Peptides against a protein of PDB entry 4N3Y. Designs and how they scored, part 23

Target 1, 83 residues: chain A of PDB entry 4N3Y
Amino acid sequence: ETRDQVKKLQLMLRQANDQLEKTMKDKQELEDFIKQSSEDSSHQISALVLRAQASEILLEELQQGLSQAKRDVQEQMAVLMQS

## One batch from the design tools (peptide; made by RFdiffusion4, then SolubleMPNN)

Design b1_p10_8_s3 (from b1_p10_8, 4 letters changed)
Fold by OpenDDE base, seed 3:
Structure b1_p10_8_s3 (fold): chain B 83 residues (1-83), chain C 83 residues (1-83), chain A 10 residues (1-10)
Amino acid sequence: as target 1 above (83 residues)
Amino acid sequence: as target 1 above (83 residues)
Amino acid sequence: ELEERLDALE
C-alpha cells in the first residue's frame, strides 16, 4: 500500500539523515582532534628542540673546556721537563 | 689537579653528547609518530567522508522516492474522487 | 538545513 510505503520511506529518510549527521559530527571531531594533537605535539617537539639546542651549547662549552684543559696539561708537562 | 679535571670534562662531554643524541632521537620519533598518526587519521576521515557521501546519495534517492510516493497517493485519491 | 528539508517532507 502506497501510504505505508511513504511512511517506510520517511522512516528510512530519517535514519539516513541521522547517520549522515552522526558521520559529519564524527568527522569534525576527528579533525579537531588531529588539529589539537598536532598542536600539542608541535609544542612538545619545540621543547625537545630547545633541549637539544641547550645540549649542543653545553657540548660546545665542554669541548672548549676540554681543549683548554688538555693544553694546560701539556704546558705543565713542558714546564716540568724544562725544570 | 689538571689531569683529573680533564677526565671530569671528558665524562661530562660524553654525558652531554648522550643527552643530545637521545633528544635528537626522541624528536625524530615524535615527528615520525605525528606523521604516521596524521596519515592514519587522514585515512579514517576519508572513510567517514565516503560514508557521508553515500548517506547523502541515499537521502537524495529516498527523498525522490518519498516525493514520488506522495504524488502517487495524491493521484490515487484523485481517481477515487472522480469515480 | 537538511533537517529543515526533511521536516518539510514529513
Scores: peptide ipSAE 0.050, ipTM 0.473, DockQ to the pose 0.020
Fold by OpenDDE base, seed 5:
Structure b1_p10_8_s3 (fold): chain B 83 residues (1-83), chain C 83 residues (1-83), chain A 10 residues (1-10)
Amino acid sequence: as target 1 above (83 residues)
Amino acid sequence: as target 1 above (83 residues)
Amino acid sequence: ELEERLDALE
């Protein structure tokens, strides 16, 4: 009976070890995933920020152009009224 | 001819304004997307970190259990050898 | 390492 008990305990120990190894692997995979996901997200967000900044510059250019166009129209209207 | 030129410039001004409004809308949508994406990513990463921490606790428990099991097996083997 | 130790018990 004692012999059987020892064998049973050895089996239980192996099973516990298997579970431990599996859990360690899963943990490592999760950590790697977190790292990769964070890096990817950071890069994507950075790219989008740069895009937004470019759009901001374009908006400023358009505003300036619009202001100039307004002035040009006003000047042309003045000429028209004078003729 | 001057009258026609004025009308043309007025049209161009309207077109420029339309483009400006569209660009402003697009910029705002992009900013909103960046904000939402960042928040979602942050929450997801936080959840995964918590999961990893839980796994770490489990690993420690398993290690302790494994050590105890080893001792138990050794003790049983000693008893077996004595009988 | 642990596996080797377990095998040594058997």
Scores: peptide ipSAE 0.048, ipTM 0.507, DockQ to the pose 0.015; fails the geometry check
Fold by OpenDDE base, seed 2:
Structure b1_p10_8_s3 (fold): chain B 83 residues (1-83), chain C 83 residues (1-83), chain A 10 residues (1-10)
Amino acid sequence: as target 1 above (83 residues)
Amino acid sequence: as target 1 above (83 residues)
Amino acid sequence: ELEERLDALE
């Protein structure tokens, strides 16, 4: 009966060790996945931020241009009314 | 020609603004996605860590049991040899 | 470490 107990415990130990190793591996894979995913997303967000910044600058330039164009039209109308 | 310029700039401004708004929205969605993904993964990893810890404890207990069982077998053999 | 300890018991 003790001999059978030893064999049983050996099997249980092997099974437990296998499970431990599997769990540790799975954990590591998930940690690596999170790290990689976060880095990839960070790069994507940074690219989009740059895109947004470029659009903001463009908007400011266009607004200035539009304001100037509006003033020019008004000036032309004033000249036309004087003629 | 100035009138045409105004109309063109107005269109460009609208287009630029639309692009800016879209980009800002996309950025926010990605940030939210990263946050949610990170939290979900963190919970998963924590669960796996607990599983690994449980397995470690089990392994230690099984090792102690195995060692004791081995000693018991040896003792039984010694008794058998004395009989 | 655990594997080494397991091998020692087997």
Scores: peptide ipSAE 0.053, ipTM 0.476, DockQ to the pose 0.021
Fold by OpenDDE base, seed 1:
Structure b1_p10_8_s3 (fold): chain B 83 residues (1-83), chain C 83 residues (1-83), chain A 10 residues (1-10)
Amino acid sequence: as target 1 above (83 residues)
Amino acid sequence: as target 1 above (83 residues)
Amino acid sequence: ELEERLDALE
């Protein structure tokens, strides 16, 4: 009967809407997770990049210092040999 | 009338199901995105960590070399002064 | 499952 069909459709519609709301909630939670995870990763990556850059600068300074020290020693040795 | 109510409910149910399917698809796409993004970030972070570690090792080697060079020069100068 | 039931009503 049409009456029973209406009742059935109403129930099915309620079920569909409940599932829809649940899925929408889950989607929102995933979006929030993506946002948070992306921010965390970005911060970590930035920190690592900065650390790498700092290390590279220090390496260059040490290399320059070592080269200069070598030159200075050579010059001093030359002076000693001439004295 | 009940007949018209049935027709209306059928239409509403179809709309709800269509929206549900769309939302489920969107959710799946987000899950796939999270998986891919997480893997990409993890690889990048690992690479940066390894690079930082390599730089640190090189720094330590340079520091040790510079210290040794300093000691060697001091010893050689002492020998020259005693000769 | 809902689609199957919906199709049955249409």
Scores: peptide ipSAE 0.118, ipTM 0.440, DockQ to the pose 0.007; fails the geometry check

Design b1_p10_8_s4 (from b1_p10_8, 4 letters changed)
Fold by OpenDDE base, seed 5:
Structure b1_p10_8_s4 (fold): chain B 83 residues (1-83), chain C 83 residues (1-83), chain A 10 residues (1-10)
Amino acid sequence: as target 1 above (83 residues)
Amino acid sequence: as target 1 above (83 residues)
Amino acid sequence: DLEARLDALE
């Protein structure tokens, strides 16, 4: 009967709508996750970059210190040889 | 004694060098970690973007299906009213 | 290299 067919189609329509709503929600959650993940990663990487830069400065200072220490040792050795 | 001072300075120099080498290693490990983390995050986000795009296509198909189903229901209702 | 130089100094 046509009436039964209409009811069946109405059910199918409702089921399709439910599936659509679910998929829309899933998509939105995924987009939000991607955005948040990207921002978090960006912040983390930025912090690590700053840390690496700080290490670079420290290394330069250490290198200068080593150079000075070497000079000081050599000077002391020269004094020792004269004494 | 000057000799003792020289030995002390040599020790200090060695200690400074050890610290430098350690810091250099730490810096390198940090840089490697940043690079790897960035690449991994990029791949993950790319995969998620593709997944979101697939969902978008599916949503479009569902919307078309819903529109057709609505038309079909309306047509069946019209037939029912004529019968 | 630096280590070698330090070793040479001792």
Scores: peptide ipSAE 0.058, ipTM 0.513, DockQ to the pose 0.016
Fold by OpenDDE base, seed 2:
Structure b1_p10_8_s4 (fold): chain B 83 residues (1-83), chain C 83 residues (1-83), chain A 10 residues (1-10)
Amino acid sequence: as target 1 above (83 residues)
Amino acid sequence: as target 1 above (83 residues)
Amino acid sequence: DLEARLDALE
């Protein structure tokens, strides 16, 4: 019966529309989440890079200091041997 | 005392190097994680897009069907009124 | 690299 068919199609149409809207919403939420997550992670990576750079500079400074300290010890030993 | 200074600097140098290596490792792991996470999310988004497209097509088909069904009801009513 | 440099210094 045609009347019943119309009612059925109306229900199906509403259901399809609800599904469409839900899917579009979920998609948008996921896109927003990914964007935010990527930005946050980018900031973390940048912070880690800066820490690594600071550690590298410190390492180089300490290396130079160690080399100088080693030379100072050697010089002191040489002086002691001469006395 | 110079000898003690050398030993101290050696310890500091090792500690600085350990920190540098740790930081670089953590950075790399984070980059790998972000890359993988982004790829996985991209696949999810694509799947959601396809579902949305399917729902949209269904919605349009149902809408056309509903319009036709409505016309059929109207035609049947017109025939009944003429008899 | 850095580890090798450290080992060379010690």
Scores: peptide ipSAE 0.068, ipTM 0.476, DockQ to the pose 0.020
Fold by OpenDDE base, seed 3:
Structure b1_p10_8_s4 (fold): chain B 83 residues (1-83), chain C 83 residues (1-83), chain A 10 residues (1-10)
Amino acid sequence: as target 1 above (83 residues)
Amino acid sequence: as target 1 above (83 residues)
Amino acid sequence: DLEARLDALE
């Protein structure tokens, strides 16, 4: 029955269109997720880099402090030996 | 008391060194985390990109299928009208 | 517009 076949094909076409639209939506959501995730990761990495840089500064200060403390101890020990 | 001051400074030096070592460890862990997180994110993004590309191929196939189905329906309708 | 075209076909 040709008419029945046409109706069947029309239904199949509609179903295929529904699947296409769903897949297009899923694709768009995926692209949005990728974009958002990339941006979020970039921001997080940047924040962590800043923390690491702050730690670097602190470490440099501590190193300088340690060096100074060492010198101070050595100097005071020298004074003790002199007196 | 100079000797007491020297002992105090020696203790302070040791404490500062402990803090430095701890901070250095923390910095290294942070750098490792950043590196690992970046790699993981990159891998995840790549996987999602591949999925998106697979979806693109499927969408193209569906579009072609829909176009063909439309043509088939139109052809059959034309046949029905002719007969 | 695809849906509209499908509706027109139906």
Scores: peptide ipSAE 0.063, ipTM 0.515, DockQ to the pose 0.016; fails the geometry check
Fold by OpenDDE base, seed 4:
Structure b1_p10_8_s4 (fold): chain B 83 residues (1-83), chain C 83 residues (1-83), chain A 10 residues (1-10)
Amino acid sequence: as target 1 above (83 residues)
Amino acid sequence: as target 1 above (83 residues)
Amino acid sequence: DLEARLDALE
């Protein structure tokens, strides 16, 4: 009887330990995942920011080009009207 | 001749404008994507942090249970040895 | 806006 009780408790102890180890592993995996996800997101955001900045530069260049083109057209029209 | 030149320049101007508008749209899409991605990441990280905290609580509870179980086994062994 | 101005030049 007492022997049986001891065996039962030993089993419970082993089961508890197994669960503990599993939970510890799960926690570690979650921490690792969070870390990796954060790093990946940071890199992605940085890359996209660079792309946005490149687009902004291009926009400014195009705006300048557009203004110049407009001026060129106007000048040519003036020549045409004088011919 | 001059007329043809004017027409050519007008076409170039239109093409430049089209490109400008396209680039502006692309830039906006990138900004929107960055914003959305950041929000999604933030939410995901928060959720995972909560899960990690829950696991930590469970770990502590299991540790306490394990300690108690160990004590119980030891007590029963003492009884057994005295019988 | 700009498109309208371009159209005006044509």
Scores: peptide ipSAE 0.054, ipTM 0.511, DockQ to the pose 0.015

## One batch from the design tools (peptide; made by RFdiffusion4, then SolubleMPNN)

Design b1_p11_1_s1 (from b1_p11_1, 3 letters changed)
Fold by OpenDDE base, seed 1:
Structure b1_p11_1_s1 (fold): chain B 83 residues (1-83), chain C 83 residues (1-83), chain A 11 residues (1-11)
Amino acid sequence: as target 1 above (83 residues)
Amino acid sequence: as target 1 above (83 residues)
Amino acid sequence: SSFLEELQSLL
């Protein structure tokens, strides 16, 4: 009868609302995770980029030093040949 | 009356179902985004780590070269003083 | 999804 039909619909409505609430909660948790994960990754990547840049600067300095040292050796060798 | 009550509940159930479907779709999109974002970040981080490691190896080689060059210069200077 | 399908079938 109609009353039983109402009871059935009320039950299903409650079930639907419960599922909706749960799904919305799960969605929120995922959003929070995305935010946190993105922040963590961003910081890690930035740190690695800075580290790489620092290494590049050091490499450049060492290359220049090595080149200068090579020139110094060659100059002294020239002196030795003339002495 | 009871019939009107049934009609009202049916409408509310339809609305709840629509909202649930939409929320579930949004949740799925977030899950897909998380997966893709994590993969992209992982690959980028790995590339940066490898780059940093390659730079470290090069730095070590340059340091050794510079040290050797310095030793060579000092040896030649010693020869010059003895000549 | 089975619950959602059940809801859809009811409506």
Scores: peptide ipSAE 0.108, ipTM 0.413, DockQ to the pose 0.011; fails the geometry check
Fold by OpenDDE base, seed 2:
Structure b1_p11_1_s1 (fold): chain B 83 residues (1-83), chain C 83 residues (1-83), chain A 11 residues (1-11)
Amino acid sequence: as target 1 above (83 residues)
Amino acid sequence: as target 1 above (83 residues)
Amino acid sequence: SSFLEELQSLL
């Protein structure tokens, strides 16, 4: 009977609408998650880059110090040889 | 005494070299970590993008289905009015 | 779709 068919279709419409609303919400949450994840990763990498830069500076300083130390030892050895 | 000074400087040189080697290793590990972290994040985001795409397709399908359902209900109501 | 396009461009 047509009346029963209409009732069935009305129910299906409501169910479809509910599913659509749920899916829209889920999609929004997923988009937000991806955005947040990307931002967090970017911040983490930035922090690590800064730490790497600090290590690089330290390396340069140590290399210079090592070179100077070598020169100092050589100079003192020369002094020793002349004493 | 100069001889003792030389010995001290030689020790300092060895210590500086050891520290340099350690720092070089630490820097390398940090660089590797950053690279790996970046790759892992990229893969994770790719997976999430695919999931978001699936959700988008589902949304489109649901929207079309909802529109069709609405039309079907309207058509059945028209039939009912004519019976 | 614009959001997805932006995400894809990030990769």
Scores: peptide ipSAE 0.048, ipTM 0.476, DockQ to the pose 0.310
Fold by OpenDDE base, seed 4:
Structure b1_p11_1_s1 (fold): chain B 83 residues (1-83), chain C 83 residues (1-83), chain A 11 residues (1-11)
Amino acid sequence: as target 1 above (83 residues)
Amino acid sequence: as target 1 above (83 residues)
Amino acid sequence: SSFLEELQSLL
């Protein structure tokens, strides 16, 4: 009968609403996760870029030192050859 | 004496060169790691975006269903009240 | 859906 049918539909409505709320929550959590993940990745990349830059500075210093050492060796050899 | 000094400097030069090569390698590995990490993150974000979009579609479908259910309940109640 | 648009802009 109609009354019972209405009761059934009311239940279905509540169930649909519950599912909707769940889905909304899940979507929000997913969005939050993506946002946080992307921020973390960005920070990590920034940190690693700084490390790469530090390595680059060290490389340049080593190259300079290497060149100087080479020149020093050559100078000392010149003195040696003159003795 | 000078000859021995030259030998020392030659060793220092070799050591400096070895360190330079090591640093160059380390820098390259770091750059490769950063590149790969960033690509992986990008792919992951893309996948999660698609999931968010799927959730959005489901949300819209649920909202539509909820609205329809509400209308159906109201219609049936109207019939009931007229009986 | 501005969030999705922002996400898509990152790609």
Scores: peptide ipSAE 0.048, ipTM 0.477, DockQ to the pose 0.305
Fold by OpenDDE base, seed 5:
Structure b1_p11_1_s1 (fold): chain B 83 residues (1-83), chain C 83 residues (1-83), chain A 11 residues (1-11)
Amino acid sequence: as target 1 above (83 residues)
Amino acid sequence: as target 1 above (83 residues)
Amino acid sequence: SSFLEELQSLL
């Protein structure tokens, strides 16, 4: 019956609209999540890069210190031998 | 005393070397961590992009369906009015 | 779709 068919189609339309709205919301939330995640990752990586750079500086300092210490030991050894 | 000074310097040299080795290890681990973290983030983002694309396709389908359903309801309404 | 395009370009 035509009247019943119209009512059924109206119901289907409402259901479809509900699904559309839900999916639109989910999509928006996903986009926001991706954006936030990307920003967080970028910040974390940047911080870790800075930390790695600090470690590099420390390593260079230690290398220099070690070389100097080696020379100092050698010098003192020479003094000892000549005493 | 010179002998004691030499021994002390040798100890200091060993300590410096230990610190150097430790820092080198830590630096390597940090680099590995950054690399792994970056890869993991890239994979996660890629997966989420695909998911978002799937949602976009679904939204387009729903929009088309909704438009058609609207037309169908209007058509059936016209039939009802003319019955 | 512009957002998705930007996301794709990021990778």
Scores: peptide ipSAE 0.046, ipTM 0.474, DockQ to the pose 0.269

Design b1_p11_1_s2 (from b1_p11_1, 4 letters changed)
Fold by OpenDDE base, seed 1:
Structure b1_p11_1_s2 (fold): chain B 83 residues (1-83), chain C 83 residues (1-83), chain A 11 residues (1-11)
Amino acid sequence: as target 1 above (83 residues)
Amino acid sequence: as target 1 above (83 residues)
Amino acid sequence: SEFLQELQSLL
């Protein structure tokens, strides 16, 4: 009868709401994870970019220094040959 | 009466199920996003690590070369002073 | 879930 149908639907509604609540909680946990992971990765990548940039600057300076030192050695060798 | 209660509960149940389906879809989209973002970030970080490591090796070589060049210049200067 | 297990393996 209608009374039994009402009781059945009430149970089904409670079950559906319970599943909805669980799913919403899981969704929130995933959102929090995405946010945290994105922040961590962003910081890590930025740090590596800065380190790489610093190394590039140092490499350029060392390359210039080595080139100049080579030229200086060549010049002194030439002087020795002339004397 | 009970008939109206049944109709009301049926509507509420359909609404709850619709919300559940929507929430489950959103959850799946977030899972897919996390997976994709994690893969992209992992590759990007690995690439930067390799680049940084390559630069470290080059820096070490250039430092050694510059030090040797400096020593060679000093030796040649000493020879010039003695002749 | 398989997804969560995969995520855990990456960490």
Scores: peptide ipSAE 0.038, ipTM 0.383, DockQ to the pose 0.041
Fold by OpenDDE base, seed 3:
Structure b1_p11_1_s2 (fold): chain B 83 residues (1-83), chain C 83 residues (1-83), chain A 11 residues (1-11)
Amino acid sequence: as target 1 above (83 residues)
Amino acid sequence: as target 1 above (83 residues)
Amino acid sequence: SEFLQELQSLL
């Protein structure tokens, strides 16, 4: 019966609409996740950049210290040789 | 004694060198981690972009299906009214 | 550091 077919089609329409709404929600959640993930990654990388910069400063200080220490050793050796 | 001072300075030099090597290694590991993290994030985001694109296609199909279903219902209702 | 400069350029 046509009436039964109409009812069936109405049900199918409701089901399709529900699926559409769900999919739209899922898409929005995915977009939000991508955005949030990108921001989180950016922040994390920024923090790591600062850490790397701190390490660079430390390395420079250590290199200078090593050079000075070497000079100090050489100076003391010179004094020792003169003693 | 100057000799003792030289020995002490030599030890300090070794310690400083060890620390330098460790710090250089740590810096390298950090750089590698940042690079890897960026690559991982990029790959993940790319995968999610593909997922979003698939969702978009599905949404378009659903919207078209809904429109057609609505037309089908209307057509069947017209037939019913004519019966 | 060239690495830091490159990394900073990505941000």
Scores: peptide ipSAE 0.049, ipTM 0.487, DockQ to the pose 0.236
Fold by OpenDDE base, seed 4:
Structure b1_p11_1_s2 (fold): chain B 83 residues (1-83), chain C 83 residues (1-83), chain A 11 residues (1-11)
Amino acid sequence: as target 1 above (83 residues)
Amino acid sequence: as target 1 above (83 residues)
Amino acid sequence: SEFLQELQSLL
């Protein structure tokens, strides 16, 4: 009968609304997670870039030192040959 | 004396070269790690984006269902009032 | 460093 059908449909409406709200929350949580994960990864990579830059500076210093040492050895060897 | 100085400088040169090679390796490993980490994060985010899109589809379906259910309830209530 | 430049461009 119509009265019973209306009550059934009202229940279905409430159930659908509950599911909708749950799904909306789940989607929002997923989006928040994606955003946070992306930001965290970006920050980590930025920090590692700085470390790589520090290593680059060290490499340049070591290369310069190595070149200078090589020149010094050559100069001293030249002096030795003259003596 | 000059001979001793040359030998010392040769040792320093070898030590500097060893350190240079070590640092170059360390830098390369860091760069490889950064690249791999970035790729892994990108793939993960892409997968989560697809999941978010699936949730979006579900939300749209649920919204349509909810709207239809609401209309059905209203229609049945109107019939009830007429009886 | 080309690698560092490329990496920086991604951020």
Scores: peptide ipSAE 0.049, ipTM 0.490, DockQ to the pose 0.206
Fold by OpenDDE base, seed 5:
Structure b1_p11_1_s2 (fold): chain B 83 residues (1-83), chain C 83 residues (1-83), chain A 11 residues (1-11)
Amino acid sequence: as target 1 above (83 residues)
Amino acid sequence: as target 1 above (83 residues)
Amino acid sequence: SEFLQELQSLL
């Protein structure tokens, strides 16, 4: 019966539309999440990069200090050996 | 006293070396962490991107279905109006 | 360091 068919199709249409809206929402949420997550990670990594830089500077300073200390000890030993 | 000075410097040297090694370790750990974190995030994002793509495909299919359903309803209505 | 440079380029 045609009338019943129409009613059935109308129901299907409503259901399809509901699903469409739901899917659109889900997609949007996902995309937003990805973007936010990426940005958050980027910021975190940036902070860690800065920390790494600080450590690198410290390392270099320590290396220089170590070298100097070594030279100082050598020099003092030379003095001792001469006395 | 020179001897005492030498001993002091030797101690300082040892301390400096210890600190150097510690710093080197810390730096390495940090760099490893950053690298791993970045890779993990990249993989996670990739997975989410794929999910987003799936949602997009579904959305497109639903839109097509909705359009078809609309046309079907319209056609059925036309039939009813003619009877 | 090369590592830091790579990290910076990533961001």
Scores: peptide ipSAE 0.052, ipTM 0.495, DockQ to the pose 0.276

